# Ledger of designs, part 15: peptides against a protein of PDB entry 2FGR

Target 1, 331 residues: chain A of PDB entry 2FGR
Amino acid sequence: SSVTLFGIVDTNVAYVNKDAAGDSRYGLGTSGASTSRLGLRGTEDLGGGLKAGFWLEGEIFGDDGNASGFNFKRRSTVSLSGNFGEVRLGRDLVPTSQKLTSYDLFSATGIGPFMGFRNWAAGQGADDNGIRANNLISYYTPNFGGFNAGFGYAFDEKQTIGTADSVGRYIGGYVAYDNGPLSASLGLAQQKTAVGGLATDRDEITLGASYNFGVAKLSGLLQQTKFKRDIGGDIKTNSYMLGASAPVGGVGEVKLQYALYDQKAIDSKAHQITLGYVHNLSKRTALYGNLAFLKNKDASTLGLQAKGVYAGGVQAGESQTGVQVGIRHAF

## One batch from the design tools (peptide; made by RFdiffusion4, then SolubleMPNN)

Design b1_p8_8_s3 (from b1_p8_8, 5 letters changed)
Fold by OpenDDE base, seed 2:
Structure b1_p8_8_s3 (fold): chain B 331 residues (1-331), chain A 8 residues (1-8)
Amino acid sequence: as target 1 above (331 residues)
Amino acid sequence: EVVFSWVP
């Protein structure tokens, strides 16, 4: 049997020109091209095409040496896999985020990613961004002629917040077609949470597609997130993304991505545009740079996610510019 | 990546 130790250390110098006070922020940030992580994984062959597996993975913060501690909140699963696919038990990416985030050309990290997987409503649940869940059972099919699917259920374990009695319950899944240069997916999820101490359903629908032309890749996302509240009406956000990437000189990659966040509850839009470049020094080490612009309209207060420097909002209707330059190393 | 192997 084998155990693999693996990780990524990604650290950058980051700048944003505005915080919530209108002041600039700069310093050493983390996870600008890939999320920094440390993990252990292994597989046991049980015979007859059946395998047991484990996966333990936590986030690394290179700027402060994990001053807040280390945990396995990225993934902590045991699994069985075979010709039937894979069953996982434990905290992980929910199936919807695992599949639909794959269309984000910025890998759901740094200042450039699609920000649709968000807590749009001040939900009081720990995972109201729709990315991961505790107490999760997941199933993933094999690929059948391009067709594949994933399903998940997370137990609430009678967690209560205010009058909400099922906080943290998740049900969701996706269907996909992945064949050669084409990928397309539809995801549906519902999560139980609370807003203002009242029971709230976080409903999510996401469509994603990409095509690799060899010389360039195009990718897109369409998402609706709706926090359904008994009082005060629904908090709905429609999010759109379109991106392109291309190889440069055999050692680099350039990325351009646009996103629109139409925040219906405040009748306000935000526009994000990001230019990224990655330069591979080896298979394991890269330099990168990101330049992002975020334009808020009306009551929108969204901020770029410069983790380790500034990830908060800005003043309503303000624009923010962000820069990250860093090193990514994998082992 | 570092791989640790043991014989059961």
Scores: peptide ipSAE 0.093, ipTM 0.798, DockQ to the pose 0.711; fails the geometry check
Fold by OpenDDE base, seed 5:
Structure b1_p8_8_s3 (fold): chain B 331 residues (1-331), chain A 8 residues (1-8)
Amino acid sequence: as target 1 above (331 residues)
Amino acid sequence: EVVFSWVP
């Protein structure tokens, strides 16, 4: 049997030119290229092709030394795996987010990521961004000639908010084709939550694809999120992403990504464009820089996620510019 | 990354 201690410490200097008051924010931030983390994992060979596994992972905040504490909310799973695939029990990425965020060239972190996996409706559930779930059972197939799938169910355990009695229930999954330079996936999910103390369904559909041309990689996402409310009408967002990355000089990677968030409930769009560069000093250490522009139209108030510095919104129709320069170290 | 292995 083996136990592996692993982690990432990613810390940056970040700047945004506007907050909710129109003022600039700057300071030391976290997780600009990869989410900072500490974890333990291990496997046991049970014979006959069966393995047991565990995974415990929490977020690290290098700017404040985890002043609010440490937990395993990133992942806390026990698993069985074999020729049948893998079954996981415990808090994890839901299958839809685990697969479909892989098309985000900014690794679902920092000021450049695809922000479609979001709580668009002031949902009162803890995981209304559609990223993770408590009380989760997941199953992942092996890869069969490129084809693979993942499925998940999370128990609500009778969590109530207002009149909503099934908060935190998740059902979802994806189908995918991963073969050589090509990846393509379709994901579907529903979460039960509450908005204004009333039962609400968070429905999500996501299509992702990428192709690696060797000299460059293209990646794309198409997503619809819909918070179906009994009162007040649906809160629907259509999110689109297109990105490109290319290796630079054998030691670097340049990334360019555009996203559009069409917020139907407020008839308002936001446009995000991000230029990123990663410079590998070693296999474990990198320098990075990100430059992001977020243009809100009409009633849109979206802000860039400069974690540890400013991750709030801006005034309606205002634009925000963000910069991150940092160090990522893996161990 | 640190790997601990039990070798009997």
Scores: peptide ipSAE 0.066, ipTM 0.773, DockQ to the pose 0.721; fails the geometry check
Fold by OpenDDE base, seed 1:
Structure b1_p8_8_s3 (fold): chain B 331 residues (1-331), chain A 8 residues (1-8)
Amino acid sequence: as target 1 above (331 residues)
Amino acid sequence: EVVFSWVP
């Protein structure tokens, strides 16, 4: 049996030219290329092709030394795996986010990622971004000639908010084809939540695909999120992403990604474009830089996620420019 | 990354 201690410390200098007041923000931020983390994981061979596993992982905030504390909210699972695949018990990425965020060339972090996995409706559930769930049971199939799938269910445990019951219930999954240079997947999820103290279903459909041409990789996402409220109209967002990456000189990677967020409830669009570069000093240490532009139209107030510096919105119809330059170290 | 191995 083995236990592995692992982590990433990713810290940057970040700048955004506008906050909610129209003022610039700058300072030391975290998780610009990869989410900073500390984890423990291990496996036990039980014989007969069966393995037990555990995974405990929390986020690290290198700018303040985890002043708000440390927890295992990134992942806290026990699992059984074998020829049948893997069953996990505990808080984790929900199957839909685990698979469909893999098409994000910015690794779902920093100022460049696809921001479609979001709480678009002021949902009152803790995980209304559709990324993780408490009380989760998940199952992942093996890869069968490229075909694979994942399914998950999270118990609500009779959690209530306002008049809404069943808050935090998740059901979802994906089907995928992963073979050589090609990856493609479809994800479907529903989560029970509350908006304004009223029961709301967060429905999500996501399509993802990527192809590695050797000299470059293309990746894309199509997503629709609907917060279906028992009282009031649906809050619908259609999100689109297209990205490209290419290796540079055997030691670097350049990335360019565009996203469009069509926020139907406010009839407003936001456009995000990000240029990123990662320079590998070693297998474990990299320098990186990100440059992002976010153009809000009409009533859109989206902000770039410069974690540790500023991750709030901007004024309606305002554009934001963000920069991150940092060090990522893995151990 | 640090790996601890234990064999009972």
Scores: peptide ipSAE 0.083, ipTM 0.797, DockQ to the pose 0.778; fails the geometry check
Fold by OpenDDE base, seed 4:
Structure b1_p8_8_s3 (fold): chain B 331 residues (1-331), chain A 8 residues (1-8)
Amino acid sequence: as target 1 above (331 residues)
Amino acid sequence: EVVFSWVP
C-alpha cells in the first residue's frame, strides 16, 4: 500500500509570430515538453492479486499560479486491478486517446504535438477533442504476449445541448500490440455531442505505430475524425503524423515531427513541422526548445498551441511560427 | 502508465 505525491512543473518562454489579428504574441507559457501537473496516487493490496487504486491529477499553470483554480480534470479515478487487468471509474483519458497519443513524440503538449485529437466542428460538448470524458468507466487488459486492449464507456447522464440529447456519451476502445521495440494500435471511438444545438456524432478512427531502432525511434499516426451532423453535412478531418526521435550525446534527445491536417469540410490543409530538443540535466530536470512551423492553406485557420501565451487560430491561409524554450522539472 | 495529453 502506498500514496505518492507527484508532479511536473514545465514553464517556458514562448513566441508565436501571428495571432488572429496577425500580431505576434510572446510571454511565459506552460507545458511545452510535458503537461504540468500535480497529482496524488496510491494503491492498496487487497490480497489474492487484487489491488485497489486511486489517481487524482490536475493541471498546473506555473505562469499564473493556477489563478483560475485547481481541479482534478486530468484524472480522478478509483480502480481495481489484478490478473484480469484494470477497471477504472471516473474522469480520465478515454482509452483511444490514452493509447493513440502515446505515439506523439511531443507528448501531446506544446507547439509540436499531433493536433488530430481536436474539436474540428465547433462541437459544444466539454470534451469534443476526444481526449477525456466525464462519467467514464474504463477497462484495460493485461498484456498477453504483446497483445493488449482498452475499452471505455462514458455516461451522458441525459445531458442536453439545444435539441441534442446524450451529450458526452462516449464509447470506444483500442487493440494494440506492444512487444519490445514495436508498438502498433488501432482505436475506434464515438462520442455524442452537439453542433449548433443539433445532435452530432463524433466518430474517430486512429491507427498508430512506432518502432525503436535504439539509435532512433520512428512513430506515425493516421486518423480520421468525423462530426456527423444531421443538417449541414459531415465535418471530416484526415490527420497524418510522422515523427522521428534520436538520442544525442547521451543526455539529449532531438525530435522531428510532421503532421498534415486535411480538413475536408473546408477543403483546406494545414501542415505542421516541429523540431524539438530536450537536454536532460538530470533524470527529473530538463531544458528544452521547440521550433514549430504551421502552414495553413485556403480556409484553414489552425494555430500552434502555445499554452499560456497564445493557443488561438490565425487568419485563413496564414502561416505561424512558434518557439518555446523552457524548463521541465518532475517530482 | 503516466500519459501526457493536451488539454485546451
Scores: peptide ipSAE 0.029, ipTM 0.522, DockQ to the pose 0.032

Design b1_p8_8_s4 (from b1_p8_8, 4 letters changed)
Fold by OpenDDE base, seed 1:
Structure b1_p8_8_s4 (fold): chain B 331 residues (1-331), chain A 8 residues (1-8)
Amino acid sequence: as target 1 above (331 residues)
Amino acid sequence: EVTVSWVP
């Protein structure tokens, strides 16, 4: 049995050339290569191949010292695991995001990640980005010759917003094949939410695949999100990603990723291209740099997520360039 | 990381 204290402090100097007013923003940002975190986790061997587990994890903001407080909103689970797989109780990544974000070469953080897991419709639920859920029960299968799956259900607990009931209910899961250099997955999810005080279903389908050629890795995502409102038309986004990574000199990694966000409700596209480099000073400490370009077309207002500096939108049809240079330290 | 371990 064990208890582990763990964390990451990732802090950067960041710049974006455009905010919502068309002005530049720069300063000290967080979580450019990995999300900064503090956590506790542990396991108890119960015998017979059964284990109990816990995981408590919160985000760290090194730029302001967690001025808004600390919580375990990243993960707060208790679990049982064994030959049957793992059952988790508590707030966590929903199974769909846990699996399908693994194909993002930028680890779902900084200015380079796939931004498809988003609240595309001004959903009023706290987790309408499809990443995490409260009141979650999750089950993960073992790996059976490459095949694996995960399922989740989150209780709404009769949460209401406006006339919408069942807000925060999640149901979803994935099926996957993970064998050697190949990974491929299909994820499906539905979340109950509200838009403009009206009941809305956030439906999501995501396909992901990656292949490791040794000298380089390729990764891709295809996603559709639909906010289906009880009153009004669907708000649909098709998101696409293709990325490559390669080791450099045994101590570095270079990453290049492209994403397209086809926002159907506003008939507008956004293109994201990111170049990243990580230089490992040790197993625990790295320097990194990210360079991202986001091109909005027509009515698109997407912004790069320079956390701690600027993560808002830009003016419609504007392009944004972002840079992050930072230190990641794990403990 | 700091890990504390024991035998159950």
Scores: peptide ipSAE 0.170, ipTM 0.839, DockQ to the pose 0.960; fails the geometry check
Fold by OpenDDE base, seed 4:
Structure b1_p8_8_s4 (fold): chain B 331 residues (1-331), chain A 8 residues (1-8)
Amino acid sequence: as target 1 above (331 residues)
Amino acid sequence: EVTVSWVP
């Protein structure tokens, strides 16, 4: 049996040229290349190929020293694993986000990531971005000749918001093929939530693929998110991403990623393009820089996620430029 | 072994 203490401290200087008032924001931000975290994990061999596991992980905010506190909201699972795969009990990434976010070349953090996993509808549930769930049971298969899958169910525990009585219920899963340089997957999820105090289903379909050519990696995502409201019509977003990364000089990585968010309910598009560079000083320490441009059209108000500095929206139809320069240290 | 996770 082993218990491992692990973490990442990622802190940056960040700038965005516009907030919701049209003003610039700048300061010390967090999690620009990887989400800062502190965790404990361990395994116990139970014999016969069966293992017990635990995983406790919380986010670190290096800019304020976790002034709002520390918790294990990133992951708090107990598990059994073996030749059958892995069963997890507890708060975690939902299977769909765990697999499909892996195609994001910006590691689902900072100003460059794919922002499709979002609360597009002002959903009142705590996890309406489709990333994590409370009260989650998950199952992950082994890899069989490249084929793998994951499934999850989260209990709502009769959580009510307004007239909605099943808020936080999740059901979803993915199927994937992971073999050498190729990865491809399809994810489906439904989450129950509330919008304006009314029952709403958040339906999500995501297709992802990547191929590593050695000299470069290509990655792509296609996603549809639909908040099906009982009253007021559907809030639908189609999100697209295409990215490339390449190693540079044996010590660095350059990344370029484009995303399009077609927000059907407001007939408005947003375009995101991000250039990133990571310079490895060691296996555990890196310098990084991100440059992102987000163009909102029409009624779109999306903002870049400069965590710790500014992660809010902008004025409708406004463009936002963001920069992050930081240090990532893993332990 | 220390690994950097892509986990959001």
Scores: peptide ipSAE 0.055, ipTM 0.659, DockQ to the pose 0.049
Fold by OpenDDE base, seed 2:
Structure b1_p8_8_s4 (fold): chain B 331 residues (1-331), chain A 8 residues (1-8)
Amino acid sequence: as target 1 above (331 residues)
Amino acid sequence: EVTVSWVP
C-alpha cells in the first residue's frame, strides 16, 4: 500500500489590456500553464487484482497564499479498480469533461484554453460549467484494443432553487478510441439546473479528435451547449476549436490554438487565438509564456481567464489582449 | 512527489 503527497505551484505575471470598464489590469496571477494544486493519493492492494484507492486534491493560489481557504473541490474520491476498470465515489471531473478537455492543447487552464465548458446562461447551479459535480458516481472501462468509455451520475439530493427541485443532477458519458497516434471521442451530458428560478436542462454534446505526427500534433473540438428553458427560449452556443503543437529543440513546446464561440441567443460570435511556449528547465520545472487575442462581435462580452488578475468580461464588441509569463514547479 | 509505502 502507498500514500503519495504531490502538487504543482504555477505563478505568473499577467496583463490584460481591457476590463469591463475598458481599463488595463496587471499583476501576479496563478495557474497559467497548469492548475496549481496540493494533493494526497494512495492505493491498497486487496489481492486478486483488486485495489482500493483514494484521491484528495485542492487548488493552490500562490499570489495570496490561499486567503479564501483550502478545500478538496478539485477531487475527493474513493475508488475500487481491477480488470473491470475503475468505480469512483465523490466529487471529481465529470466523465465528459475529463475526456473531452484532453484535446485542449492548453490543458483547460490559463488564457489560451478552449472555453466551451462554461455557464452560458447564468445558470444558478454551483457547477453549471459542466466541468465537475458533487455527489458523483463514475465508472471507467479498461482500454480494449483502443476502445474505452466512461459514465457518470450525480445525485441532486433534492436541491431546490426557485421552482427547480433537481438542481445538480448530472448524467453523462463518453465513448472513445485511443490507439497509438490517434485519439477520437464523443461525449454526451445533461445537467439539471435553474435559470431565473425556473427548471432548466443543460444539454451538452462534444466531439474531439487528435493525431500526433511526431513532429507536430493536431487537435480539434466541436461542441454544442444548450440551456433548455420553458420560458424565453433556449440558450445555445456552438463552440469550435483547432490547435497545433510541436516540440522545439528537445526542451521546448510551441502551441497555437484557435476557437470560435457562436452564441446563438445573442446572435454574436467571439474569436480566440493563442500562442504559447513552454521551456523545460528540468522534468519538474518549466518557464512559460502565453499571448492571447479575444475578439468579441456585436453583443459578445467574453474575457480571457487571467486567474488571479482578471477573469471578468469586457464591453460588448470589444477586443482583449492578454499576456502571461510564469514559472511552473511540480513536486 | 513524496511516496510512502508500507505492508498492510
Scores: peptide ipSAE 0.185, ipTM 0.836, DockQ to the pose 0.860; fails the geometry check
Fold by OpenDDE base, seed 5:
Structure b1_p8_8_s4 (fold): chain B 331 residues (1-331), chain A 8 residues (1-8)
Amino acid sequence: as target 1 above (331 residues)
Amino acid sequence: EVTVSWVP
């Protein structure tokens, strides 16, 4: 049996040129290259190829020392694994996000990530971004000649908001092909939530692919989210991402990623372009810099996610520029 | 990262 203590501390100096008032924000932020975390995990060999596992992981906020406390909201699972794959019980990434966020070259964090996994509709559920769920049962298949899949169900436990009585129910899964330099996946999910106290289904479809050419990696995402409301019509967003990364001199990595968010309910688009560089001082320590530009059109108010400094929106049709320079340390 | 292993 084993127990592993692990973590990442990622802290940066960040700047954005506009907030909701049109003013600049700057300061010390967190999680610019990777989400800062503290975790415990372990396995027990039960014999016959069967293993028990646990995983407890929480976010670290290096700028304020976790002033709002520490929890295991990133992951809190117990599992059984073997030749049949893995069954997990507990809060985790839902299978769709676990697989499809892996195509984001900015590790689903900082000012550069794909922002498609979002609460687009002022959903009142705790996890209406489609990333994690409470009360989750997940199953992951083995890899069969490249083919793999994951499935999940989260219990609502009769959570009510207004007239909605199934808030937090999740059902979803993905199918994938992972072989050598190629990865491709299709994910489908439905989550029950509430908007304005009324039952709402958050439907999601995501296609992802990447290919590693050795000299560079290409990655892409296509996503549609729909918040299906009983009153007021659907809130639909089509999100697109294309990114490239390349190793630099054996010690660095450069990344470039573009995303488009077509927000159908407000007939408005946002364009995000991010340039990133990571410089590895060691296997565990890196310096990094990110430069992001977000152009909102028409009624779009999206903001870059400079966590710990400013992660709010901007005025409609305004553009925002963000910079992060930081240190990432893993242990 | 610190790993502790135990064998009974």
Scores: peptide ipSAE 0.179, ipTM 0.828, DockQ to the pose 0.831; fails the geometry check

